# Peptides against a protein of PDB entry 3ZOQ, part 36

Target 1, 223 residues: chain A of PDB entry 3ZOQ
Amino acid sequence: QLLQDSWWNQLKEEFEKPYYQELREMLKREYAEQTIYPDSRDIFNALHYTSYDDVKVVILGQDPYHGPGQAQGLSFSVKPGVKQPPSLKNIFLELQQDIGCSIPNHGSLVSWAKQGVLLLNTVLTVRRGQANSHKGKGWERLTDRIIDVLSERERPVIFILWGRHAQMKKERIDTSKHFIIESTHPSPFSARNGFFGSRPFSRANAYLEKMGEAPIDWCIKDL

## One batch from the design tools (peptide; aimed at target 1 H185 P188)

Design b2_p20_6_s4 (made by RFdiffusion4, then SolubleMPNN; from b2_p20_6, 14 letters changed)
Fold by OpenDDE base, seed 2:
Structure b2_p20_6_s4 (fold): chain B 223 residues (1-223), chain A 20 residues (1-20)
Amino acid sequence: as target 1 above (223 residues)
Amino acid sequence: SKEDEEREKGRIKLELETTK
C-alpha cells in the first residue's frame, strides 16, 4: 500500500529516516506478537482518504480506539456496526445542535474524510486494551511533520483542536495563514466545560466560505 | 521516476506485512 503522490512528495524523506525505520520494525514485532489496532492496512487511512492538496480541515486525535473492531485509521471514527464511543456520541450531539444534522446509526466519519477532513491521530497504532501503548515510539514525529507540511502550505487549512493534547500542536501552526478552532475535548469528562456549544462545524464552514471554498457536508447518512 | 522505483521495490512500504 502506497501513499498518494501529494502526500508522498511531502513525507517521502521521513520514511527514510532512522526514527521511522525503527518505528516500522517495532510495529512489525508488535503486530506479530500482540493484537494491534487498527488493521495494519488501515494505519494510514487518514492520508489515503484525504490527499495533501484536498485537506480543508484537520481534526486531531490522540491514538486509536483500542477495542476490537473499532479503529479504522481515522481519528474519532469507528467502523460501521460498532457502538459509538462516548466522545463520538458527543461529537454527533454537538453536530446536531450546531447545524441540525441527525444522529447517524453508525460511527464512520469516512464521508468527512472524503470531503477533505483529515482525521489524524498523533499516534497511529495501539495495543488492544492499552491506551497510549505506542506513545513516544516515533509516530508523533511523523504526524508532527504532517502538521508542519500543512502549515507550510499556501492554501489555508482549518485546524480543529479539541483538548489540551491537540492544542499543544498549535505552536506548529502558522496562524497568519491558517485557522484554529479550539475547545475542550468531546470526552464526557470535559465536553460540558466548553465542547458543547463550541459549534466547530459551522465555524469551520464559515472559514471555508470566507476562503471561497465549498463547505463540508458534515451530516452523515445512515448505512 | 526515482520515487516510483523506490516504491515499486518496496523500500518504503506503508502497509506492514504481518502475521497474526
Scores: peptide ipSAE 0.033, ipTM 0.680, DockQ to the pose 0.019
OpenDDE base, seeds 1, 3, 4, 5: peptide ipSAE 0.027, 0.036, 0.028, 0.029; ipTM 0.586, 0.641, 0.598, 0.608; seed 3 fails the geometry check

Design b2_p20_7 (made by RFdiffusion4)
Pose (drawn by RFdiffusion4):
Structure b2_p20_7 (pose): chain A 223 residues (1-223), chain P 20 residues (1-20)
Amino acid sequence: as target 1 above (223 residues)
Amino acid sequence: SAAADEAWEHEQEETEALTE
């Protein structure tokens, strides 16, 4: 068993399939022979921090950060002590305009994960310095199933889909139950074309309040 | 996303170098 019960009960059949076994064997070799991010112990951190039953909001990313000291097994977040990348700086600028939070002295979003924000990348590993190097190796098949089981959940889930790749997942989400907040990506190329001013954080909290759920405290505290 | 950020930073450096 690789995950806590709430998730394992939804996903155990996927981990038994040939594609996962092939992916696991490739990763055992690559972690031994080269530098792979995030650290192997951190691959499933989004699901460890945010159980299936506790998921309130899902923020979909693509692949992990590919530099030393960055990836934590969470979308968009970085380990405390490393420089925040441009897209993450833009997420904090939008958070400041929307909610009013000060800009934090670190980029870790673990606080969000502990409050029910599933920071799910669609690909869970990457070779150092080589973006998208683990594309098509089997992670998409698993993360599509993670999206499927969340879409099948009775209690509604709020999906935040930034950019074109994340928005492609709308087809897998049952919008008769679930909420979608979508905009352009926070990358500097596209942040001023819709992401800025989109107010995704207060909008997510409004959906939660309508359902009688506690809102997320989005502000990140300095370390 | 990280690759797009890096491409954007590189283009900013080329613009500054040409201005100088």

Design b2_p20_7_s1 (made by RFdiffusion4, then SolubleMPNN; from b2_p20_7, 10 letters changed)
Fold by OpenDDE base, seed 2:
Structure b2_p20_7_s1 (fold): chain B 223 residues (1-223), chain A 20 residues (1-20)
Amino acid sequence: as target 1 above (223 residues)
Amino acid sequence: MQAADEEYLAKQEELERLEE
């Protein structure tokens, strides 16, 4: 897929590496033989909506939703008309309690992405009904590089790391320049153990304001 | 899907089956 110039400049060398070529070939087979999510044109939506230079906040997810019509290439986000998954519901509950936003009637986080929230999964594809089916196939190396180039950026970034999987990436983040907001995962299994009340949205905006940047409008309008 | 969601949903389905 064609990336924006800002991301291309940061990632072009990765696409020439053997691991990515192998990943690409794997994906070609998978999309031909299996039902893979998201749609192939949506794989890099996180990078399409949020340029390298425009990244203000990063929210890390694991892998895409594996049900029909759900994944749209953004972590935690679902296409309009799709029932909100449990974690996303809890995200909106925390959003409401944190900064008073109403719970939207859809689960699309595109409005966040357009404001500089990079909604990045560590793995960018999945087989229908098979969570983590594309784990260890090369995506993690690319997405690690995405984290690395953001960490190397002079302009600070806010990393929101929900749960242990995302928090494992903390070692790749230069905390002398960048800010990290950590809590338990928004999943119903863990949300009551720290996610609720963590106020990631107001905290992120507080950091943005300290940096002299415009805050994120986290409130999502109904469709 | 976030793996945690799948696990939660699976557990809920199991609980629902046990209540039947």
Scores: peptide ipSAE 0.198, ipTM 0.751, DockQ to the pose 0.628
OpenDDE base, seeds 1, 3, 4, 5: peptide ipSAE 0.187, 0.188, 0.190, 0.188; ipTM 0.745, 0.747, 0.743, 0.747; seeds 4, 5 fail the geometry check

Design b2_p20_7_s2 (made by RFdiffusion4, then SolubleMPNN; from b2_p20_7, 13 letters changed)
Fold by OpenDDE base, seed 4:
Structure b2_p20_7_s2 (fold): chain B 223 residues (1-223), chain A 20 residues (1-20)
Amino acid sequence: as target 1 above (223 residues)
Amino acid sequence: MQKADEEYLKALEEEEEERE
């Protein structure tokens, strides 16, 4: 199976649909003819690290980083040894101010994913140096379905929606059952307009505690 | 230099995302 059983049961019908078959054929050509990120084996890392049943928090991104060695199949996350992008730096600044975590010497968010933070991009691949190059090719339909099946889940989920792109997905989320944390994007262009001081990490943990669930350990250890 | 350029490009993309 391509995915863990819990995700496969939720998404298997999507993989049989024509749009996904067309997407797969497109990706085969792209990976053969272009430099595509992330590595093909890392495309579904968000779903590999966080099963459907284990999702506690969702953080939505747009598409992967398009520089060499950056993308690892998790929204906002970069591989160890890679310089932290500006948005990620701001995420760690807010983390420090919110709950007192030290800024890590790397940008890998794998520790969050392993605790139930689904780090999902709406588009899961990108051409080197070409932002949004795989927009509108079919990924959005799959990732919309991911949001839908989480919204339909009985156990509540916390959705952290930074910026307008992520916030457009609110219409797919049952807000009578699930929790939403919204602010401006962590980008240097928008962070001072609401992201800083939004305290998404402590707020997420407060919701988890109210639900009787273990909080996320958001602090990231140095490597 | 290349890494800085990539970070700058990503920041621009995120700005466009926020403005859309």
Scores: peptide ipSAE 0.026, ipTM 0.608, DockQ to the pose 0.083
OpenDDE base, seeds 1, 2, 3, 5: peptide ipSAE 0.025, 0.025, 0.027, 0.025; ipTM 0.614, 0.595, 0.638, 0.599; seed 3 fails the geometry check

Design b2_p20_7_s4 (made by RFdiffusion4, then SolubleMPNN; from b2_p20_7, 16 letters changed)
Fold by OpenDDE base, seed 3:
Structure b2_p20_7_s4 (fold): chain B 223 residues (1-223), chain A 20 residues (1-20)
Amino acid sequence: as target 1 above (223 residues)
Amino acid sequence: MEARDQEYLERQREAAEEAA
């Protein structure tokens, strides 16, 4: 899949490496033999919507939703018309409490992506009904490189790390240049342990303003 | 002994709750 020039320049060396070639071969078999999400054309949507240079905020997820029609290549995001997963509902609840946004009638976070919020999963594909089925197949090495090249960027980035999985990537982030917002995961099973009240949206915008950048309009319009 | 993926477990529990 073709990437924007800005990401291609950062990642082109990865695509030539054996691990990625093996990953691609694996994915070719998987998409042929299994139902894999997201659609193969949507795998790199996070990079398509948000160029390397336009990244202001990163929100890390684990892997795509594994239900029909859900995953659209953006962490936590679901296609319009899809019921909002509980974690996403909690994200919107925190958004409402944090900065007063209304709950949208859909779960698409594309508007965030278009503003420079990189909605990146660490694993970019999944088998239907089998969470983490593509864990350890090579995606993590690529997405680690994505984090690395952002960390190496001179222009600061804000990393929002919800839950332990995302927080494990903290060691790859140069905190002398970049900002990290951490809390528990928005899952119903962890949200009340720190996610709610963490105010990641206003905090992110506060950092952006401090850096002289335009804040994110986190409020999502109805479709 | 790999560290438990808490997010994975939380997501699995979330899915189970939504299915109920």
Scores: peptide ipSAE 0.049, ipTM 0.693, DockQ to the pose 0.101
OpenDDE base, seeds 1, 2, 4, 5: peptide ipSAE 0.040, 0.018, 0.040, 0.035; ipTM 0.687, 0.542, 0.721, 0.696; seeds 2, 4 fail the geometry check

Design b2_p20_8 (made by RFdiffusion4)
Pose (drawn by RFdiffusion4):
Structure b2_p20_8 (pose): chain A 223 residues (1-223), chain P 20 residues (1-20)
Amino acid sequence: as target 1 above (223 residues)
Amino acid sequence: EEEEEASLEHEDEEEAEAEE
């Protein structure tokens, strides 16, 4: 068993399939022969921090950060102590305009995960310095199933879909129950074309309040 | 379909360059 019960009860059949076993064998070799991020112990951190039952909001990313000391097994977050990349800086600028939070002295979003924000990347590993190097190796098949089981959940889930790749997942989400907040990506190329001013954080909290759920305290505290 | 794929690739390249 690789995950806590709430998730294991939804996903155990996927981990038994040939594609997962092939992916696992490739990763055993690659972690031993080269530099793979995030650290192997951190691959499933988004699901460890945010159980299936506790998921309030899902923020979909693509692949992990590919530099040393960055990836934590969470979309968009970085380990404390490293520089914040441009897109993450833009997320904090939008958070400041929307909610009013000060800019933090680190980029870790673990606080969000502990409050029910699933920071799910669609690809969970990457070779150092080589973006998208683990594309098509089997992670998409698993993360599509993670999205499926969340879409099947009775209690509604709020999906935040930034950019074109994340928005492609709308087809897998049952919008008769679930909420979608979508905009352009926070990358500097696209942040001033819709992401800025989109107010995703207060909009997510409004959906939660309508359902009688506690809102997320989005502000990140300095370390 | 091919035009949509080329547009997406181009935009990804621009985003990767903006991230540097």

Design b2_p20_8_s1 (made by RFdiffusion4, then SolubleMPNN; from b2_p20_8, 13 letters changed)
Fold by OpenDDE base, seed 1:
Structure b2_p20_8_s1 (fold): chain B 223 residues (1-223), chain A 20 residues (1-20)
Amino acid sequence: as target 1 above (223 residues)
Amino acid sequence: SMEELKKFLEEEEKRREAEL
């Protein structure tokens, strides 16, 4: 099975659709002819680490990091041993200021994913050195469906939407059932315009606690 | 309700901001 049972039940019909078959064929060519990130086995890591039923929080990214060894199938996350990208550094700075977490010596957000933080990019693959090279190839339709099925879920979800690209997905989210945290993007180009001080982590936990759910341990241990 | 929860969270946020 490609995905966990809970996600498979939500998404199985998408994988049979022509757009996804075309995407799959495109990806086969891309992975054969070029360097594509993440590793093909890691494409769906966000769904592997966080089941449909276990999703508490969603953090949307655009597309994977396009440098060697960076992308691990989780938005904003990098594999251990990889230098933290600027946006991720700013995420950790905000985390420190928000709830007092120490800045970790690595950039892996797997611990968040395992706690129910769906770290989803809207596009799940990229060519080396070519940001958004797989934009408009079919991923957006699948990831829109992921957002849709979460929006349709009765159990509330917290959507953290950093920047315009992520915020464009707000129209797909039933705000009568779900909570949205919006700010500018953690990128150095935008972080000082609203991301810093937005306190998304404490706000998310306050929501979870009010719902009677366990908060996320956002603090990341050193490796 | 979700609306009540949102209002509560906004109020809590304002309290936190005032304490900083």
Scores: peptide ipSAE 0.023, ipTM 0.559, DockQ to the pose 0.025
OpenDDE base, seeds 2, 3, 4, 5: peptide ipSAE 0.024, 0.021, 0.015, 0.021; ipTM 0.564, 0.555, 0.341, 0.542; seeds 2, 3, 5 fail the geometry check

Design b2_p20_8_s2 (made by RFdiffusion4, then SolubleMPNN; from b2_p20_8, 13 letters changed)
Fold by OpenDDE base, seed 3:
Structure b2_p20_8_s2 (fold): chain B 223 residues (1-223), chain A 20 residues (1-20)
Amino acid sequence: as target 1 above (223 residues)
Amino acid sequence: AEAEAAEFAAEEAKRAAAEA
């Protein structure tokens, strides 16, 4: 599907650049020769659900889940019927402790995306069973541009940066206009070192309210 | 796999056509 008009206007120049053409040719080979996630139609789901103008919050991930049926084109999100990965379980635990939401019976974050939460991975594809297999292939340049055009936007954005990988993007964010919420990653290996108790959801909503914007309904209904 | 590659290529072609 075509990108939302607002994203197209911001990113059209990137799609003509040599790096993106090389990435495209690489992806054609990868999808033909390997099992690649997500489905090719789902690669840009983060941009499909959340227009450039509608972005209120950004949550950065690294790359898609590499198991069958998991990746949904949204950072940390899994398709309904898929077991919640450990990091996502910890996200929901923090959500419950932060603002009292029930833990949903699925892992789809589409309801956040539809409210203006850009669930962006820095790398948008992965080979089955091979985490970071598409790292350094061109996605990072496109997703850096996504961060840049949001940073350049006059209307403030809230960036939620979990862990060192996401926090490396802080240098691209104009902190005179935009808000940053930082903690350790929700991974079981790091969550107890600062993610739990970080209260990113209530803090994000507090910023939105200060800006005169509607808060995010972070609570996810069961399916 | 081949179907996904073809679909990816078709979507990229539609994008290029919309830009023209």
Scores: peptide ipSAE 0.041, ipTM 0.589, DockQ to the pose 0.017
OpenDDE base, seeds 1, 2, 4, 5: peptide ipSAE 0.038, 0.025, 0.037, 0.021; ipTM 0.569, 0.624, 0.572, 0.596; seeds 1, 4 fail the geometry check

Design b2_p20_8_s3 (made by RFdiffusion4, then SolubleMPNN; from b2_p20_8, 13 letters changed)
Fold by OpenDDE base, seed 1:
Structure b2_p20_8_s3 (fold): chain B 223 residues (1-223), chain A 20 residues (1-20)
Amino acid sequence: as target 1 above (223 residues)
Amino acid sequence: MAEEKKRFEEEEKKQREAEL
């Protein structure tokens, strides 16, 4: 099966739908004819690292980084050895100011994913050098369903929604059950307008503790 | 749960306002 059992049980019907079959055929052509990121085996890494039942926090991104070796199927995350993108640098700056974590020497957020932080992009693939090139091709329908099934979950989730694109998904989230942390995007173009000082990491942990859950160790060790 | 969440959000808001 394409996904681990917990996600497969939630999403299996989507993969049989015409929109996903069309997306799949498009992706086959794209991966054959173009340089597409992430690697095809890494497309669903967010769901591989964080089971449906283990999701504590969701961080929504738009689409993968479109540079060589960057994207690893996790929102905002880059593979070890890759220079930290500007938005990710700002995430780590906020992390340092929020809870005192040192800036890591790499940009991999896999340690968050393994702790129950679903690092989900709304679009899961991109052409090299062409941001949003796979927008409107079917990914948004699948990732909307991911948000929906998490919203339907009885056990609360914390959604971290940076910027307008992520915040547009708030309408799909049952805010009576789930906690929302909203700010401007960590991008250099918006970070000073509310992302810095938003303290999303301590706020997420404070809510987890209130729920009787283990907090996230947001601090990332050097490699 | 919903009421506890609301109380938490209100307390969190109050804390943020006190830090400004």
Scores: peptide ipSAE 0.067, ipTM 0.697, DockQ to the pose 0.026
OpenDDE base, seeds 2, 3, 4, 5: peptide ipSAE 0.035, 0.040, 0.049, 0.034; ipTM 0.390, 0.398, 0.393, 0.662; seeds 3, 4 fail the geometry check

Design b2_p20_8_s4 (made by RFdiffusion4, then SolubleMPNN; from b2_p20_8, 13 letters changed)
Fold by OpenDDE base, seed 3:
Structure b2_p20_8_s4 (fold): chain B 223 residues (1-223), chain A 20 residues (1-20)
Amino acid sequence: as target 1 above (223 residues)
Amino acid sequence: SAAEEAEFAAQEEKERAAEK
């Protein structure tokens, strides 16, 4: 996929590396032989909606939803018309409690992405019905590089790290420049252990305001 | 549907694993 120039400049060297070429070849086979999500054209949607320069906030996910029509290349986000997954429901519940937003009638987080919220999964593809099926195939190296180049950026970034998987990336983030918001994962299994009441949205906006940047309008309108 | 619910449940398990 073609990336925006700002991301291409940061990642072009990765795409020439053997690991990525191997990943690409693997993906070609997978998409040909299996049902893979998201659509191949949507794999890099997070980077399409949010340029390198426009990133204000990063929200890390693990890998895409593996059900039909769900994944749209953005972490935690689902296409309109798709039932909101439990973690996403909890995200919206916290959003409501945090800053008073209504719960939208859809699960698309594209409006966040367009405002500079990089909704990045660490693994960008998945085989239908098989969570983590593309783990360890090369995506993590690329997405680590994405985190790295953001960490190296002079303009500060806010990293929202829900759960231990995302929090493992803390070591890659220069906290002298960037801010980290951590809590337990929004999953029903962990949300009540710290995610609820963590107020990541207001906290993120507070940091943005301190940096002299426009806050994110986290409220999502119905479609 | 039951299939969708099963997939959602599987997603929850994945997310739980991410919290571990």
Scores: peptide ipSAE 0.079, ipTM 0.748, DockQ to the pose 0.084
OpenDDE base, seeds 1, 2, 4, 5: peptide ipSAE 0.032, 0.035, 0.038, 0.030; ipTM 0.661, 0.662, 0.706, 0.657

## One batch from the design tools (peptide; aimed at target 1 Q62 Q70 K83 G129)

Design b2_p21_1 (made by RFdiffusion4)
Pose (drawn by RFdiffusion4):
Parts: C-alpha cells; structure tokens; sequence
Structure b2_p21_1 (pose): chain A 223 residues (1-223), chain P 21 residues (1-21)
C-alpha cells in the first residue's frame, strides 16, 4: 500500500496494472543512475498531505520543477529556502490583490495542502534540467484516474485550471456537481491576459461557503 | 505553441540561475 486509506480505496487497482509496474521499474533505474525530481519519497506528497475525503480545492499543474532544491511533490510550491520562480511570484501577486496577503519570504504551499488544497501535477517526476522529460511514461494515465475519482466524488470539488493544458481536463470533470475556476496561466507570457484579476482564491472560498464548508486561509506566513 | 515555448525558455533560464549559485 503506497497511499493512505481514503486514496488507496479509490486507486489500488491502478497500482496493480502493467503500466504502473513499468513506470516503477523505469524510475527505480533512473533514481539510481541520474538525478530525478522530486526526491523519490516525495512523489505522492500531494496525496499524503490532502486525503481524498479532505479535498476541497484542486490546483492542477503539469510536471515538477526540474532544478535542485525546488520540487516537493506538489504543483507550483517550492521548498523553503529557494528562490520563487516567476509563475509562483505571479500567483502570490494575484493572491495579494485578491485576498490581501503579504508576499511571503518563501514559496512553500504546504499550508494550503494541509487545509484541503490538492496540489496535483499531471506528471509526478522529471529529469534534472530537462523539462517534460517524463512526459508519456505512465504518470498521465494515473493522474487522469485521480481526476476521475475526484469527479466521481459525491461532495463537490472546486477545480482551479490555469492555462491550456489544465483546461483540457475539463472533459474528465462532472460539472453537474463540481465547480471550475479557469483562466490563463500565471507564466509571465500569459498572466496579464486573464490570470491577473481573475480572483481565484476568493472565488474558491465563496463556493466553499455556499456549501457550508470552512474557507481556506490562503495567506502564507514567513519562515 | 508560442506560449509553451516561452514558458519552457523561462523555466530553463531560471534553472540556469539556480545552477550558477
């Protein structure tokens, strides 16, 4: 068993399939022969921090950060102590305009995960310095199933879909129950074309309040 | 697409800054 019960009960059948076994064998070799991010112990951190039952909001990313000391097994977040990349700086600028939070002295979003924000990348590993290097190796198959089981959940889930690749997942989400907040990506190329001013954080909290759920405290505290 | 390319170039530039430290 690789995950806590709430998730294992939804996903155990996927981990038994040939594609996963092939992916696991490729990763055992690559972690031993080269530099793979995030650290192997951190691959499933988004699901460890945020159980299936506790998921309030899902923020979909693509692949992990590919530099040293960055990836934590969470979409968009970085380990404390490293520079914040441009897209993450833009997320904090929008958060400041929307909610009013000060800019933090680190980029870790673990606080969000502990409050029910699933920081799910669609691809969970990457070779150092080589973006998208683990594309098509089997992670998409698994993360599509993660999205499927969340879409099947009775209690509604709020999906925040930034950019084109994340928005492609709308087809897998049952919008008769679930909420979608979508905009352009926070990358500097696209942040001033819709992401800025979109107010995703207060909008997510409004959906939660309508459902009688506690809102997320989005502000990140300095370390 | 142009946006994907720009993002990849930006991520690579930021990676090189980290390696230069």
Amino acid sequence: as target 1 above (223 residues)
Amino acid sequence: SAEDEARLEEAQAFYEELEAE

Design b2_p21_1_s1 (made by RFdiffusion4, then SolubleMPNN; from b2_p21_1, 7 letters changed)
Fold by OpenDDE base, seed 5:
Structure b2_p21_1_s1 (fold): chain B 223 residues (1-223), chain A 21 residues (1-21)
Amino acid sequence: as target 1 above (223 residues)
Amino acid sequence: SAEDRAILEEEERFYAELEAL
């Protein structure tokens, strides 16, 4: 099966819809004709690592990194051995200032994903060297549905929304049940305008503890 | 590499553009 049962039950109807079939056909052509990231087997890594029921926190990204070996199928995350992109470096700087974590020697956020942090991009594929090349092709409809089914879940979720693009998803989130942490984007061009000092990690854990759930161990060990 | 630097610079510009939307 493509997805864990928990996600399949939530999303199976989407996969039968025309928009998704068209998306799949597009992707088949793209992967056959040019270099697409991430690897096709890694497209749904966010859902693979974090089941529907295990989601505690959602961090939204735009689309995958478009450089060789970078994209891992998780928002903001890069494979081990890959130089940390500037936004990710700033994420780790805020992590250090927020809760005292050491800056890891790699950029993999898999440890977060395994603890219930859904690292979701709104668009799940990209052409090499062409940011947003797969925007408007159908991914947004699927990922909107992912947000919707999480919003409909009874057990609360914490949504971390960095930047205006992610914050546009607030309209899909039932704030009577779920918590939202907002700031400017971790990009070097916006981080100093609110991201730094926003303390999203400690705030997320505070909500989790209030709900009686185990907090996330945000600190990432060196490899 | 030069390519890596170019990609990283593009990433910075990309997210800056997103923030401006």
Scores: peptide ipSAE 0.048, ipTM 0.719, DockQ to the pose 0.118
OpenDDE base, seeds 1, 2, 3, 4: peptide ipSAE 0.041, 0.040, 0.046, 0.045; ipTM 0.735, 0.665, 0.716, 0.723; seed 3 fails the geometry check

Design b2_p21_1_s2 (made by RFdiffusion4, then SolubleMPNN; from b2_p21_1, 7 letters changed)
Fold by OpenDDE base, seed 3:
Structure b2_p21_1_s2 (fold): chain B 223 residues (1-223), chain A 21 residues (1-21)
Amino acid sequence: as target 1 above (223 residues)
Amino acid sequence: SEEDKAILEEEEAFYAELLAE
């Protein structure tokens, strides 16, 4: 898939490496033989909506939703008209408590992405009904590189790391330049153990203000 | 991890409900 923004200069060498070629061949088979999410055109939506230079905030997810019509290539986000998953509902609850946003009537986080919030999953594809089915197939190496090149960027980035999976990437982040907001995962399993009340949205905006940058408008309009 | 598994289970339950509707 073609990258037309500043990401290409950062990642072009990865696409020539054997691991990515193997991943590509795997994906060709997967998409041909069974239902894979998201749509192949949407795999790199996080990079399409948020260029390398425009990244202000990173929110890491694990892998895409594996139900029909859900995944749109952005972590935690679902297409309009799709019922909001529990974790996303909790994200909106925290958003409401943190900065007063109303709960939107849809689950699309595209408006965040367009403002510089990189909604990145560590694995970018999944088989229908089979969570983590594409784990260990090469995506992690690419997305690690995405984190690395952001860490190497001079202009600071805010990394929001919900849960242990995301927090495992902390070692790749230069905290002398970048900011990290950590809490438990928004999942109903863990949200009450630290996610609720963590106020990641106002904290992120506070960092942006310190950098002299425009804050994110986290509130999502109804459709 | 334990957390990863638990998170997946919660979401899988949601998907089951979604598909049943």
Scores: peptide ipSAE 0.299, ipTM 0.867, DockQ to the pose 0.749
OpenDDE base, seeds 1, 2, 4, 5: peptide ipSAE 0.072, 0.222, 0.043, 0.092; ipTM 0.724, 0.846, 0.720, 0.783

Design b2_p21_1_s3 (made by RFdiffusion4, then SolubleMPNN; from b2_p21_1, 9 letters changed)
Fold by OpenDDE base, seed 2:
Structure b2_p21_1_s3 (fold): chain B 223 residues (1-223), chain A 21 residues (1-21)
Amino acid sequence: as target 1 above (223 residues)
Amino acid sequence: SEEEQKILEEEERFYEELLAE
């Protein structure tokens, strides 16, 4: 099957729907005719690394990085050896100021994913050099469903919503059960307008501890 | 521009990409 059991049980009906079949056919053509990121085997990495039951925190992104070798199927994350994009650099700066973590020598957030941080983009593929090129093609419906099934989960989730795009999903989240951390986007264009000093990492851990769950080790080791 | 406004309404990260072009 496409996904691990916990996610498959939540999403299997989506994959049978016409919208997803159309998306799949579109992607087949795109991957065959153009350079698409991430690698097709990495599209669902966020769900592979973080099972439905293990989700503690969700960090929403828009769509994958569109440069060679960058995207690895996790929002904001880049493969080791890839220069850290500006937004990611600012994420690490806030991480350092928030909880004292060192700036890692790489940009992979896989260690977060393995601890229950779902690094989900709303759109999961992109054409090389063309940001948002796969917007409105069906991914948003699937990822909305991902948010919905998490919102419907009894066990609480923490949603970190950076920027306007992510914050548009707030209406889908049952705040009677789940927690939301909002700020401006970590982009250099907006980080000084609220992201810096927002301390999302310590705040997330505070919520986790309040719920009796283990906090996230946000610090990333060098490779 | 309309394009710039559209990007501003989306993730701020993409505004950086626009400026880099």
Scores: peptide ipSAE 0.062, ipTM 0.683, DockQ to the pose 0.135
OpenDDE base, seeds 1, 3, 4, 5: peptide ipSAE 0.027, 0.032, 0.038, 0.030; ipTM 0.617, 0.696, 0.716, 0.641

